# Ledger of designs, part 19: peptides against a protein of PDB entry 7SID

Target 1, 151 residues: chain A of PDB entry 7SID
Amino acid sequence: LHMYLMLLKELPGEEYPLPMEDVLELLKPLSNVCSLYRRDQDVCKTILNHVLHVVKNLGQSNMDSENTRDAQGQFLTVIGAFWHLTKERKYIFSVRMALVNCLKTLLEADPYSKWAILNVMGKDFPVNEVFTQFLADNHHQVRMLAAESIN

## One batch from the design tools (peptide; made by RFdiffusion4, then SolubleMPNN)

Design b1_p10_8_s3 (from b1_p10_8 with S10E)
Fold by OpenDDE base, seed 1:
Structure b1_p10_8_s3 (fold): chain B 151 residues (1-151), chain A 10 residues (1-10)
Amino acid sequence: as target 1 above (151 residues)
Amino acid sequence: SLADVSSFLE
């Protein structure tokens, strides 16, 4: 886990995007790691904070590439799972804060949710609609984080 | 359920 998290942390930002092939390799084990540690709040927070680099890379990539679509799908599956568990009130505010940051970055890259759509339990949820729900979060800091991204 | 979430994560 720690080695994997280190790799995620060392990803370059949007100014120095990775080749999509490298992004795919990093995403392959992500769902398994998230599933294994889904009940660990600190690990989930750390994962969500580190995958921000992946979101930034996806936003700067060629959307017509097959590898890009594959990477987007794998990433969105993970984000969808975190959102689903959030709806089930399984995560504390700090994890939800990290999730909102991921959603915010997705909206910056895809404001109209053309590709940023979460599929959970066979249903599609556009990220822009998902994001607005955090404006009504029970925790004030989560609401504030969501609100400041709109302005 | 948690089991359902685990299944679609993979």
Scores: peptide ipSAE 0.053, ipTM 0.744, DockQ to the pose 0.134
Fold by OpenDDE base, seed 3:
Structure b1_p10_8_s3 (fold): chain B 151 residues (1-151), chain A 10 residues (1-10)
Amino acid sequence: as target 1 above (151 residues)
Amino acid sequence: SLADVSSFLE
């Protein structure tokens, strides 16, 4: 876990996007790691903070179509799971803050949720609709972060 | 449920 998190932390920012092949390689173990540590608030927070770099890379337009779809699908699966557990009140505010930041970055890349759609339990939830729910979050800092993201 | 989410992730 520590080595994997270190690799995620060292990802370059939006200014220097990674090749999609590298993104896919990093995403492959992500679902398993998230599933294994889904009950650990600190680990989940750390993962969500680090995958912000992955989201920024997914927003690049000049990428292989098949690889792009694959990467988007893998990432959205993870985000969907975190969102689902958030709705079930399983995560503290600091984890929700990190999730909102991920959703914000997705909306910057796809403002109209053309591809940024969470599929949870067979149902589709566009990220722009999901994001608005955090405006009514029980924690004031989460509400503030969500509000700042839309203005 | 947590079990459903685990299966969903994997």
Scores: peptide ipSAE 0.057, ipTM 0.746, DockQ to the pose 0.135
Fold by OpenDDE base, seed 4:
Structure b1_p10_8_s3 (fold): chain B 151 residues (1-151), chain A 10 residues (1-10)
Amino acid sequence: as target 1 above (151 residues)
Amino acid sequence: SLADVSSFLE
């Protein structure tokens, strides 16, 4: 886990995106790691903070490539799972803060949720619609972050 | 449920 988290942390920013092939390789174990540590709030927070770089990379890539669609799908699956567990009140505010930041970055890359759609248990949830629900979050810091990010 | 999410991630 620590080695994987280190790799996530060392991802370059939006100005220097990784090749999509590298992004795909990095995303392959992500769902397994998230699933394994889904009940660990600190690990989830760390993962969500680090995958911000992945979102930025995905947003800068060619949207028409098969690899891009694959990467988007894998990433959105993970985000969808975190969203689902958030709806079930399984995550503390600090994890939700990190999730909101991920959703914000997704909306910056895809403001109209053309591809940023969470498919959770057979249902589609556009990220822009998902994001608005955090405006009514129970924790004031989450609401504030969402409010700052809505525009 | 947590079980559903686990299977979803797999």
Scores: peptide ipSAE 0.056, ipTM 0.747, DockQ to the pose 0.138
Fold by OpenDDE base, seed 2:
Structure b1_p10_8_s3 (fold): chain B 151 residues (1-151), chain A 10 residues (1-10)
Amino acid sequence: as target 1 above (151 residues)
Amino acid sequence: SLADVSSFLE
């Protein structure tokens, strides 16, 4: 886990996009890692904070590429799972804030949720609709962060 | 292929 988190942390930001092939390689173990540590709030928060770089990279990529679609799918699967567990009240506010930041970045790249759609248990949830739910979050900091992201 | 959400939630 530690090594993987270090790799995620070292990802370049929006100014220095990674080749999609590299993004795919990093995403491959992500679902498994998240699954193993889904009950660890600190690990989940850390993962979500680090994958912000991946989101930024995905937003700058050509959506017509098969690799891009694959990467987007893998990433959205993870985000969808975190959101699902959030609905089940499994995560504290700090994890939810990290998730909101990811969703914010997705909306910046895809404001109309053309590709940013979470599929959870066979149902599709556009990120713009998902994001709106955080405006009514029980924690004031989460609501504030969500509200700032809308404007 | 896309990862399965169910496997994440297990």
Scores: peptide ipSAE 0.068, ipTM 0.759, DockQ to the pose 0.662; fails the geometry check

Design b1_p10_8_s4 (from b1_p10_8 with S1M)
Fold by OpenDDE base, seed 2:
Structure b1_p10_8_s4 (fold): chain B 151 residues (1-151), chain A 10 residues (1-10)
Amino acid sequence: as target 1 above (151 residues)
Amino acid sequence: MLADVSSFLS
């Protein structure tokens, strides 16, 4: 876990986008790692904070290639799972804040949710609709972060 | 191949 988290942390941001092939390689173990530590709030928060770099890379992709779609799908699967568990009240506010930051970045890249759609349990949820739910979050900091992201 | 959210939730 530590090594993987370090790799995620060291990823270049929006200023220096990664090749899509590298993004795909990094995403391969992500779902498994998240699943294994889904009940650990601190690990989940850390993961979500680190994958912001991946989100930024995905948003910069001007390519409509198979690799891009694959990477987007892999990432959205993870985000969808975190959102699902959030709805089940499994995560504390700090994890939800990290998730909101990821969703914010997705909305900046795809404000109309053309590709940013969460598929959870066979149902599709556009990120723009998902994001609005955090405006009514029980924690004031989460609501504040969500509200600031809309403007 | 897209991953399934069920694998995350299992």
Scores: peptide ipSAE 0.082, ipTM 0.773, DockQ to the pose 0.683
Fold by OpenDDE base, seed 4:
Structure b1_p10_8_s4 (fold): chain B 151 residues (1-151), chain A 10 residues (1-10)
Amino acid sequence: as target 1 above (151 residues)
Amino acid sequence: MLADVSSFLS
């Protein structure tokens, strides 16, 4: 886990995106790692903080590429799962804060939710719609972060 | 292609 998290942490920012092939390789184990540690709040927070770089990389790539679609799918699966568990009140505010930051970054890359759509249990949820729900979060810091990010 | 979230939640 620690080595994987280190690799995620070392991802370059938006200015210097990774090749999509490298992004895909990093995303492949992500779902499994998240699933394994889904009950560990600290690990989930760390993962969500690190995958912000992935969103930035995805936004800078050719959106029509098969690899891009694959990477988007892998990433959105993870975000969708975190959101789903959030709806079930499984995560503390600090994890939700990290998730909101991911959603914010997704909206910056795809303001109209053309590809940023969470498919959870066979249903589609556009990220812009999902994001709005955090404006009514129970924790004031989450609401404030969402309010700052929606504009 | 999107992977199923169920694998994450299982």
Scores: peptide ipSAE 0.082, ipTM 0.776, DockQ to the pose 0.743
Fold by OpenDDE base, seed 3:
Structure b1_p10_8_s4 (fold): chain B 151 residues (1-151), chain A 10 residues (1-10)
Amino acid sequence: as target 1 above (151 residues)
Amino acid sequence: MLADVSSFLS
């Protein structure tokens, strides 16, 4: 886990996007890692903070169409799972803050949710619609972060 | 092949 998190942390930002092939390699174990530690708030927060770099890379969309769709799908699966567990009230505010930041970055890349759609339990949820739900979050800092992202 | 949300939640 530690080595994997270090790799995610060291990803370059939006200024220097990674090749989509590298993004895919990093995403391959992500679902399994998240699943194993889904009950650990600190690990989940750390993962969500680090995958912000992945979202920034996905937003470039200048790569192979098949690889792009694959990367987007794998990432959205993870985000969808975190969102689902958030709705089940499984995560504290600091984890929800990190999730909102991921959703914000997705909306910057895809404002109209053309591809940023969460599929959870067989149902589709556009990220722009999902994001608005955090405006009514129980924690004031989460609401404020969501509100700042809209303006 | 896309990852499955169900595997994450299991």
Scores: peptide ipSAE 0.081, ipTM 0.771, DockQ to the pose 0.652
Fold by OpenDDE base, seed 5:
Structure b1_p10_8_s4 (fold): chain B 151 residues (1-151), chain A 10 residues (1-10)
Amino acid sequence: as target 1 above (151 residues)
Amino acid sequence: MLADVSSFLS
Protein backbone atom coordinates (compact mmCIF):
# COMPACT_ATOMS: atom_id res chain seq x y z
CA LEU B 1 0.00 0.00 0.00
CA HIS B 2 2.67 2.52 1.01
CA MET B 3 4.66 1.97 -2.17
CA TYR B 4 1.53 2.44 -4.28
CA LEU B 5 0.57 5.62 -2.42
CA MET B 6 4.09 6.96 -2.92
CA LEU B 7 3.78 6.39 -6.66
CA LEU B 8 0.53 8.36 -6.73
CA LYS B 9 2.06 11.18 -4.67
CA GLU B 10 5.17 11.49 -6.84
CA LEU B 11 3.26 11.82 -10.11
CA PRO B 12 4.12 14.87 -12.23
CA GLY B 13 1.80 17.83 -11.75
CA GLU B 14 -0.58 19.46 -14.20
CA GLU B 15 2.33 21.26 -15.85
CA TYR B 16 3.84 17.98 -17.08
CA PRO B 17 1.13 15.46 -18.03
CA LEU B 18 1.86 11.73 -18.03
CA PRO B 19 1.46 9.46 -21.03
CA MET B 20 -1.97 7.84 -20.95
CA GLU B 21 -0.37 4.39 -20.87
CA ASP B 22 1.28 5.26 -17.55
CA VAL B 23 -2.00 6.59 -16.16
CA LEU B 24 -3.74 3.32 -17.04
CA GLU B 25 -1.08 1.25 -15.29
CA LEU B 26 -1.49 3.33 -12.14
CA LEU B 27 -5.30 3.05 -12.21
CA LYS B 28 -5.43 -0.73 -12.67
CA PRO B 29 -4.88 -1.64 -9.00
CA LEU B 30 -6.74 1.42 -7.63
CA SER B 31 -10.21 -0.16 -7.33
CA ASN B 32 -8.80 -3.14 -5.44
CA VAL B 33 -6.80 -0.93 -3.08
CA CYS B 34 -9.83 1.27 -2.38
CA SER B 35 -12.04 -1.77 -1.80
CA LEU B 36 -9.62 -3.24 0.75
CA TYR B 37 -9.35 0.02 2.71
CA ARG B 38 -12.85 1.50 2.14
CA ARG B 39 -13.51 1.52 5.90
CA ASP B 40 -10.21 3.27 6.75
CA GLN B 41 -10.89 7.03 6.73
CA ASP B 42 -7.21 8.04 6.72
CA VAL B 43 -6.29 5.78 3.82
CA CYS B 44 -9.33 6.91 1.82
CA LYS B 45 -8.44 10.58 2.39
CA THR B 46 -4.84 9.94 1.33
CA ILE B 47 -5.91 8.11 -1.83
CA LEU B 48 -8.35 10.87 -2.82
CA ASN B 49 -5.70 13.55 -2.24
CA HIS B 50 -3.13 11.71 -4.35
CA VAL B 51 -5.45 10.91 -7.26
CA LEU B 52 -5.85 14.66 -7.84
CA HIS B 53 -2.72 14.34 -9.97
CA VAL B 54 -4.48 11.71 -12.08
CA VAL B 55 -7.54 13.95 -12.51
CA LYS B 56 -5.34 16.81 -13.71
CA ASN B 57 -3.63 14.53 -16.21
CA LEU B 58 -6.95 13.21 -17.50
CA GLY B 59 -8.28 16.74 -17.90
CA GLN B 60 -5.29 17.83 -19.97
CA SER B 61 -5.62 14.95 -22.43
CA ASN B 62 -6.48 16.27 -25.88
CA MET B 63 -6.67 12.79 -27.35
CA ASP B 64 -9.99 10.98 -27.62
CA SER B 65 -8.51 7.49 -27.75
CA GLU B 66 -9.62 4.17 -26.34
CA ASN B 67 -6.94 4.44 -23.65
CA THR B 68 -8.25 7.86 -22.57
CA ARG B 69 -11.82 6.57 -22.28
CA ASP B 70 -10.61 3.51 -20.39
CA ALA B 71 -8.63 5.64 -17.92
CA GLN B 72 -11.56 8.00 -17.42
CA GLY B 73 -13.91 5.09 -16.83
CA GLN B 74 -11.69 3.42 -14.24
CA PHE B 75 -11.24 6.70 -12.38
CA LEU B 76 -14.96 7.56 -12.45
CA THR B 77 -15.81 4.11 -11.09
CA VAL B 78 -13.71 4.80 -8.00
CA ILE B 79 -15.13 8.30 -7.53
CA GLY B 80 -18.66 6.94 -7.95
CA ALA B 81 -18.07 4.39 -5.21
CA PHE B 82 -16.73 7.05 -2.83
CA TRP B 83 -19.75 9.24 -3.59
CA HIS B 84 -22.16 6.36 -3.01
CA LEU B 85 -20.65 5.60 0.40
CA THR B 86 -20.70 9.33 1.19
CA LYS B 87 -24.47 9.38 0.60
CA GLU B 88 -24.71 6.51 3.07
CA ARG B 89 -22.85 8.73 5.60
CA LYS B 90 -19.87 6.39 5.80
CA TYR B 91 -17.17 9.08 5.53
CA ILE B 92 -16.10 11.91 7.86
CA PHE B 93 -15.81 15.51 6.64
CA SER B 94 -12.08 15.30 5.81
CA VAL B 95 -12.74 12.48 3.33
CA ARG B 96 -15.68 14.41 1.85
CA MET B 97 -13.40 17.46 1.48
CA ALA B 98 -10.96 15.40 -0.55
CA LEU B 99 -13.81 14.02 -2.68
CA VAL B 100 -15.15 17.54 -3.36
CA ASN B 101 -11.67 18.57 -4.54
CA CYS B 102 -11.68 15.68 -7.01
CA LEU B 103 -15.16 16.62 -8.24
CA LYS B 104 -14.15 20.28 -8.50
CA THR B 105 -11.14 19.35 -10.64
CA LEU B 106 -13.37 17.21 -12.87
CA LEU B 107 -15.77 20.12 -13.38
CA GLU B 108 -12.87 22.41 -14.28
CA ALA B 109 -11.89 19.96 -17.02
CA ASP B 110 -15.48 19.11 -18.05
CA PRO B 111 -17.89 21.84 -16.87
CA TYR B 112 -20.83 20.40 -18.83
CA SER B 113 -20.26 16.81 -17.66
CA LYS B 114 -19.85 15.46 -21.19
CA TRP B 115 -17.70 12.57 -19.96
CA ALA B 116 -17.61 13.21 -16.19
CA ILE B 117 -20.56 10.97 -15.35
CA LEU B 118 -20.72 8.64 -12.35
CA ASN B 119 -22.35 5.27 -12.95
CA VAL B 120 -23.56 3.83 -9.64
CA MET B 121 -25.80 0.78 -9.36
CA GLY B 122 -26.61 0.96 -13.07
CA LYS B 123 -27.70 4.62 -13.00
CA ASP B 124 -25.83 7.63 -14.44
CA PHE B 125 -25.18 10.75 -12.36
CA PRO B 126 -23.55 13.78 -14.04
CA VAL B 127 -20.82 15.25 -11.81
CA ASN B 128 -22.32 18.76 -12.03
CA GLU B 129 -25.54 17.43 -10.45
CA VAL B 130 -23.63 15.37 -7.88
CA PHE B 131 -21.54 18.41 -6.94
CA THR B 132 -24.57 20.56 -6.00
CA GLN B 133 -25.43 18.10 -3.22
CA PHE B 134 -22.29 19.16 -1.32
CA LEU B 135 -23.65 22.72 -1.09
CA ALA B 136 -26.00 21.30 1.54
CA ASP B 137 -23.40 19.17 3.36
CA ASN B 138 -23.73 18.95 7.15
CA HIS B 139 -20.18 20.27 7.70
CA HIS B 140 -19.57 24.00 7.10
CA GLN B 141 -16.08 23.52 5.60
CA VAL B 142 -17.45 21.11 3.00
CA ARG B 143 -20.21 23.59 2.08
CA MET B 144 -17.67 26.42 1.82
CA LEU B 145 -15.33 24.40 -0.40
CA ALA B 146 -18.22 23.47 -2.69
CA ALA B 147 -19.43 27.09 -2.82
CA GLU B 148 -15.97 28.36 -3.85
CA SER B 149 -16.30 26.62 -7.21
CA ILE B 150 -19.51 28.45 -8.14
CA ASN B 151 -18.55 31.92 -6.85
CA MET A 1 -12.28 -2.68 -19.77
CA LEU A 2 -14.12 -0.49 -17.29
CA ALA A 3 -14.13 -1.47 -13.63
CA ASP A 4 -17.42 -2.10 -11.82
CA VAL A 5 -18.55 -0.20 -8.71
CA SER A 6 -19.69 -3.50 -7.18
CA SER A 7 -16.06 -4.62 -6.86
CA PHE A 8 -15.43 -1.59 -4.66
CA LEU A 9 -18.59 -1.93 -2.56
CA SER A 10 -18.43 -5.70 -2.04
Scores: peptide ipSAE 0.082, ipTM 0.774, DockQ to the pose 0.666

## One batch from the design tools (peptide; made by RFdiffusion4, then SolubleMPNN)

Design b1_p11_1_s1 (from b1_p11_1, 5 letters changed)
Fold by OpenDDE base, seed 5:
Structure b1_p11_1_s1 (fold): chain B 151 residues (1-151), chain A 11 residues (1-11)
Amino acid sequence: as target 1 above (151 residues)
Amino acid sequence: LEEMYNKIINS
C-alpha cells in the first residue's frame, strides 16, 4: 500500500502529463486498494488526495481514444463508489472534503459533465449535479469548501 | 466496470 500511495503522490504535475497508457497501468490496482481499505478513513483520504493528479491527466488527453475512455471509466467507477458510500454516511468530513476536491478538479476539466458522469446503483449522475449536493453537507467546512469551489 | 463498483461497495 505504501509504495503504491507514494507512486500516486509522486506523479508528474500538470506541466508534464502522463501518456494515457501509463495512466491505465496506474489505475489497475486502484479499485483493489479501495476495496481493501474502504473502511480506513485515513487511507481513503490519502487516496482521494493523490488521485487528483490522475484527474488532471484525464482531462488533458485525447478524449477520442479508446484508452482515454477506458481510463475515465475506471476512474469514475472508483469515484462513484466513494460517492455511494458517502451517501450511506460511511465517511467523516475530512474524507468528504477530499472527495469534493476531486469533483472540483473534474468540473475544471469537464465543466459541462460531458464525460464526468457517475454511475451509482445503475443510474447516471453528472458530476455537476453530484457536486451541488455538498452545498447541503452536514459539516460546515464541507459546505464552505463546496461553496468556494463554485466561485 | 460494474464488477469493480460492486467489489468496492460490498467489501
Scores: peptide ipSAE 0.746, ipTM 0.971, DockQ to the pose 0.932
Fold by OpenDDE base, seed 3:
Structure b1_p11_1_s1 (fold): chain B 151 residues (1-151), chain A 11 residues (1-11)
Amino acid sequence: as target 1 above (151 residues)
Amino acid sequence: LEEMYNKIINS
């Protein structure tokens, strides 16, 4: 786990994006890691903080390629699962703040939510629609973060 | 993808 998280943390940003093939290889174990540690708040927070680098890589490649769609699908599945569990009140405010930052980064990469769509309970929700719900979060710091992100 | 999703939310 720690080696995998360290690898995610050290991924290059927008200046030097990774090939999409490399992004796919990094995403393969992600869902399994999330499944094993979904009840650990600290691990979930760390995962969400580190996958921000993945979003930066997803938004700079050929969006019409099969590999890009595959990578986007796997990543959005994980984010959708975290959103699902958030709605079920499974996560403390610090994890929700990390999720807000992920959604913000997705909107920066896809302002019109053309591909950034979460599938929750079999229904599709654009990220901009999901993001606005954090403006009404029960914790004041989460509301403030969401409000600052739209300006 | 649905299997991945269900694995996380039901774990």
Scores: peptide ipSAE 0.746, ipTM 0.971, DockQ to the pose 0.930
Fold by OpenDDE base, seed 1:
Structure b1_p11_1_s1 (fold): chain B 151 residues (1-151), chain A 11 residues (1-11)
Amino acid sequence: as target 1 above (151 residues)
Amino acid sequence: LEEMYNKIINS
């Protein structure tokens, strides 16, 4: 786990985007890690903070390639699962704040939610629609973070 | 992808 988290943390930023093939390799273990540690709030927070680099890579890639669609699909599946568990009140505010930052980064990359769509319980939800729900979060810091992101 | 999703939410 720690080696994987370190790898995610050390990903290059927007100035040096990874090839999509490398992004796919990084995403392969992600769902398994999330499944295994979904009840560990600290690990979930760390994962969500580190996958921000993945979002930046996804947004700068050629959207017409099969690899891009595959990577986007796998990533959004994980985010959708975290959103699902959030609605079930499984996560404390610090994890929800990390999720908001992920959604914010997605909206920056895809303002019109052309590809940033979460599938939850078999239904599609554009990220902008999901994001607005955090404006009504029970924790004031989460509401503030969400509000600051749209203004 | 559905299997991936279900694995996380049902773990």
Scores: peptide ipSAE 0.746, ipTM 0.971, DockQ to the pose 0.953
Fold by OpenDDE base, seed 2:
Structure b1_p11_1_s1 (fold): chain B 151 residues (1-151), chain A 11 residues (1-11)
Amino acid sequence: as target 1 above (151 residues)
Amino acid sequence: LEEMYNKIINS
């Protein structure tokens, strides 16, 4: 876990985007890691904070490629799962803060949610609609972050 | 992808 988290943390940003093939390799173990540690609030927060680099790489890639769609799908699956569990009140505010930041970064890359769509329980939810729900979050810091992020 | 999703939410 530690080595994987370090790898995610040290991913190059949009200035030096990774090939999509490399992004796919990094995403492969992500769902398994999330599955194993979904009940650990600190690990989930760390994961969500580190995968922000993945979003930046996804936004710099050619959207008209199979590898890009594959990477987007795998990433959105993880985000969708975290949102699902958030709706079930499984996460404390600090994890929800990290999730909001992920959604914010997705909206920066895809403001109209053309590809940033979460599939939860077989239904599609555009990220912009999902993001709006955090404006009514029970925790004031989450609401504040969401409100500031739409500017 | 659905399998990945289910694995996380049901773990």
Scores: peptide ipSAE 0.747, ipTM 0.971, DockQ to the pose 0.957

Design b1_p11_1_s2 (from b1_p11_1, 7 letters changed)
Fold by OpenDDE base, seed 1:
Parts: C-alpha cells; sequence; structure tokens
Structure b1_p11_1_s2 (fold): chain B 151 residues (1-151), chain A 11 residues (1-11)
C-alpha cells in the first residue's frame, strides 16, 4: 500500500501530464486498494488527495482516445464508490473535503459533465449534480469548499 | 467497471 500511494503522490500535475498509458497502469490496482481500505479514513483521504493529479491528467488528454475513455471509466468507478459511501455517512469531513476537491477538478475539466458521470448501482449521476449536494453538507468547511467552487 | 464498483461497495 505504501509504495502504491507513493507512486500516486509522485504523479505530475496539469503542467506536466503523464502519458495515458502510464495513467492506465496506475489506475489498474486502484479499485482493489480502495475496496480493501474503504473503512480506513486516513488511507481514503490520502488516496483522494493523490488522485487529484490523475484528474488533471485526464482533463488534458484526447477525449476521443480509447485509452482516455478507459482511464476515465476506471477513475469514475472509484469516485462513484466514494460518493456512495459518503451518502451512507461512512466518511468524516476531512475525507469528504478531499472528495469535493476531486469533484471540483472534474468539473473544471468537464464543466458540462459530458464524460464526468458517476454510475452507481446502475444509475447515472452527473458530477455537477453530485457536487451541488455538498453545498448542504453537515460540516461547515465542506459547505464552504463546495461554495467556493461555484463562483 | 460495474464489477469493480460492486467489489468496492460490498467489501
Amino acid sequence: as target 1 above (151 residues)
Amino acid sequence: LQEQLDSILNS
């Protein structure tokens, strides 16, 4: 786990995007890692903070590429799972803050939710609709972070 | 993708 998290941390941001092939390789084990540690708040927070770089890379890629669509799908599956568990009140505010940052970055890359759609339990949820729910979060810092992203 | 989601949700 530690080694994998370090690799995620070292992902370059928007200024220096990774090749899509490298992004795909890093995303392959992500769902399994998230599944194993879904009840660990610290690990979940760390994962969400690091995958911000993945979102930035995906936003700059060719949207018509098969590899891009594959990477987007794998990433959105993980984000959808975190959102679902958030609705079940499984995560503390610090984890929700990290999730909001991920959603914010997704909306910056895809303001109209053309590809940023979460499919959870067979239903589609555009990220812009998911994001607005955090404006009513129980924790004031989460609400503030969400509100800052709108304007 | 659905299988991956189910794995996470059911763990």
Scores: peptide ipSAE 0.047, ipTM 0.745, DockQ to the pose 0.847
Fold by OpenDDE base, seed 4:
Structure b1_p11_1_s2 (fold): chain B 151 residues (1-151), chain A 11 residues (1-11)
Amino acid sequence: as target 1 above (151 residues)
Amino acid sequence: LQEQLDSILNS
């Protein structure tokens, strides 16, 4: 876990995007890591904070590429899982804050949710629709963070 | 992808 988290943390930002092939390799173990540690609030927060760099890389890639679609799918699967567990009140506000930041970044890359669509339990949820729900979050800081993205 | 989601949700 520690080694993987370090790898996520050291991802280049938007200024220096990774080749999509490298992104794919990094995403391969992500779902397993998230699954194993989904009950650990600190690990989940750390993961969500680090994958912000992945979102930036995905937004700069050619959407017509098979590798891009694959990477987007793998990433969105993980985000969808966090969203689902959030709906079930499994995460404290600090984890939800990190998730909102991921969603904000996704919307910046895909304002119309053309590819940023979460598939959870067989249903599709555009990220813009998902994001709107955080305006009604039970925690005031989460609501404020979501509202600041609109204003 | 769906299998991965299920794995996360059911772990």
Scores: peptide ipSAE 0.047, ipTM 0.745, DockQ to the pose 0.860
Fold by OpenDDE base, seed 5:
Structure b1_p11_1_s2 (fold): chain B 151 residues (1-151), chain A 11 residues (1-11)
Amino acid sequence: as target 1 above (151 residues)
Amino acid sequence: LQEQLDSILNS
């Protein structure tokens, strides 16, 4: 876990996007790691903070390639899982704030949720629709972060 | 993709 998290932390920023082939290789073990540590709040927060770089890479890429579609799908699966568990009240506010930052970055790249759609339990949820729910979050800091992301 | 989601949710 430590080695994998270190690798995610060292990902290039928005100004230096990774090739989609490299993004895809990094995403391959991510679902398994998230599944294994889904009950660890600190690990989940760390993962969500690090995958912000992945969101930025996906937002800057050409969505016409097969590798881009594959990477997008794997990433959205992970975000969808975190959102689903959030709806089940499994995460503390600090993890939810990290998730909101991921959703914010997705909306910056896709404001109308043309491709940013979470499929959870066979149902589609556009990220813009998902994001508005955090405006009514039980924790004031989460509501404030969501509101600041719109303005 | 759905299989990966199920793995995360059910493990």
Scores: peptide ipSAE 0.047, ipTM 0.744, DockQ to the pose 0.846
Fold by OpenDDE base, seed 3:
Structure b1_p11_1_s2 (fold): chain B 151 residues (1-151), chain A 11 residues (1-11)
Amino acid sequence: as target 1 above (151 residues)
Amino acid sequence: LQEQLDSILNS
């Protein structure tokens, strides 16, 4: 886990995108890692913080390629899972803060949710619609983060 | 919870 998290942390940002093939290799174990540590709030927070680099990288990629769509799908599946468990009140505010940051970055790359769509339990949820729900979060810091992100 | 997560992550 530590080695994997370190690798995610070292991903280049928006200005220096990685080849999509490298992104796919990094995303491959992500769902399994998230599943194993879903009840560990600290690990979940760390994962969400580190995958911000992936979001920034995906935003600069050619979104028309098959590999790009595959990478987007794998990433969005994980984000969708975190959002779903958040709705079930499984995560503390600090994890929700990290999730909001991920959603914010997605919206910066795709403000109209053309590809940033979460599929949860067979239903599609555009990230822009998902994001607005955090404006009504029970924790004031989460609401504040969501509110400043739309300005 | 586990079933839901597995369904989402493996879809």
Scores: peptide ipSAE 0.048, ipTM 0.744, DockQ to the pose 0.167

Design b1_p11_1_s3 (from b1_p11_1, 5 letters changed)
Fold by OpenDDE base, seed 3:
Structure b1_p11_1_s3 (fold): chain B 151 residues (1-151), chain A 11 residues (1-11)
Amino acid sequence: as target 1 above (151 residues)
Amino acid sequence: LEEMYNSILNS
């Protein structure tokens, strides 16, 4: 876990996008890591904060279409799972804050929701639709972060 | 992808 988190933390930002092949390799173990530590709030927060760099890379369009779709799908599966567990009140506000930041970054990368769509329990939810629900979050800091992102 | 999704939710 430590080595994996360090790799995620050291990912370059939007100014220095990674090849999609490298992104795919980093995403492969992500679902398993999230599964193993889904009950650990601190680990989940850390994961969500670090995958912000992955979101920025997924927004780039000059890559292999099949690999891009694969990477986007794997990432959205993880985000969808965190979203679902959030709806089931499994996560504290600090984890939800990190999730909102991920969703904000997705909207910046895909403002028209061409690919940023969460599939949860067989239904599709555009990220912009999911994002607006955080305006009614029970915690004031989460609401403020969501509102700030829209303005 | 659905298998991955279920793996996360059911762990």
Scores: peptide ipSAE 0.031, ipTM 0.708, DockQ to the pose 0.969
Fold by OpenDDE base, seed 1:
Structure b1_p11_1_s3 (fold): chain B 151 residues (1-151), chain A 11 residues (1-11)
Amino acid sequence: as target 1 above (151 residues)
Amino acid sequence: LEEMYNSILNS
């Protein structure tokens, strides 16, 4: 886990996008890691903070690439799972803050939710619709973070 | 993708 988190942390940002093949390699174990540590708030927060770099890379990639679609799908599956568990009140505010930041970054990359759509329990949820739910979050800092994108 | 999703939620 530690090694994997270090690799995620060292991902270049928007200024230095990675090849999509490298993104896919990093995403491959992500769902398993999230599954194993879904009850660990610190690990979940760290993962969500680090995958911001993945979102930035996905936003700079060619939408017509099969590898891009594959990477987007794998990433959105993980985000969808975190969102679902958030709705079940499984995460503290700091984890929800990290999730909102991921969703904000997704909307910056895809403001019309062309590809940023979460599939949860067989139903599709555009990220823009998911994002608005955090405007009513119980924690004031989460609401404030969400409101920044609306203003 | 569905299998990955279920793995995360049901673990």
Scores: peptide ipSAE 0.031, ipTM 0.708, DockQ to the pose 0.919
Fold by OpenDDE base, seed 4:
Structure b1_p11_1_s3 (fold): chain B 151 residues (1-151), chain A 11 residues (1-11)
Amino acid sequence: as target 1 above (151 residues)
Amino acid sequence: LEEMYNSILNS
């Protein structure tokens, strides 16, 4: 886990995106890792913080390949799961803050939620609509972070 | 994707 997370952390930024094939290879284990540690708040926070780099890579892709769509789908599945569990009050504020940062980065890459759509339990939720819910979060730091992300 | 989603939620 730690080695995997370190690799995610060291991904290049938006200016130098990885080939989509490499992004896919990094995403493949992600769902399993999230599944194994879904109840560990610290690990979830760390995962969410590190996958920010994945979002940056996805945002700079050509968006026209099957690999890109596959990567987007895998990533959105993970984010959707975290959001769903957040709605079920499974995560503390620090994890929710990390999730807000992920959603913010998604919106920066896709401001109109053309592809940034969470599918949860068979229903589609555009990230922009999901994001606004954190403006009413119970924790003041989460609300503040969400508000800062909009402006 | 559904299997991945369920895997995360049901663990």
Scores: peptide ipSAE 0.031, ipTM 0.708, DockQ to the pose 0.936
Fold by OpenDDE base, seed 5:
Structure b1_p11_1_s3 (fold): chain B 151 residues (1-151), chain A 11 residues (1-11)
Amino acid sequence: as target 1 above (151 residues)
Amino acid sequence: LEEMYNSILNS
């Protein structure tokens, strides 16, 4: 886990996006890591903070690439799982804050949710619709972050 | 993708 998190932390920023092939290699172990540590709030927060770089890379890639579609699918599966568990009140506010930042970055890359769609339990949820739910979050800091993100 | 989703939620 430590080595993987260090790798995610050292990802190039938005200014220097990674090749999509490299993004795919980084995403391959992500679902397993998330499943193993889904009950650890600190690890989940750290993962969500680090995958912000992945979101930025996905948003700047050619959407017609097969590798891009594959990477988007793998990433959205993970985000969808975190959102689903959030709805079940499994995560504290600090984890929800990190999730909102991920959703914000997705909306910046895809404002109309053309590809940013969460598939949960066989149903599709556009991220722009998912995001509005955090405006009514129980924690004031989450509501504030969500409100700032739409302006 | 479905297998990945289920692994995250049920493991």
Scores: peptide ipSAE 0.030, ipTM 0.702, DockQ to the pose 0.932

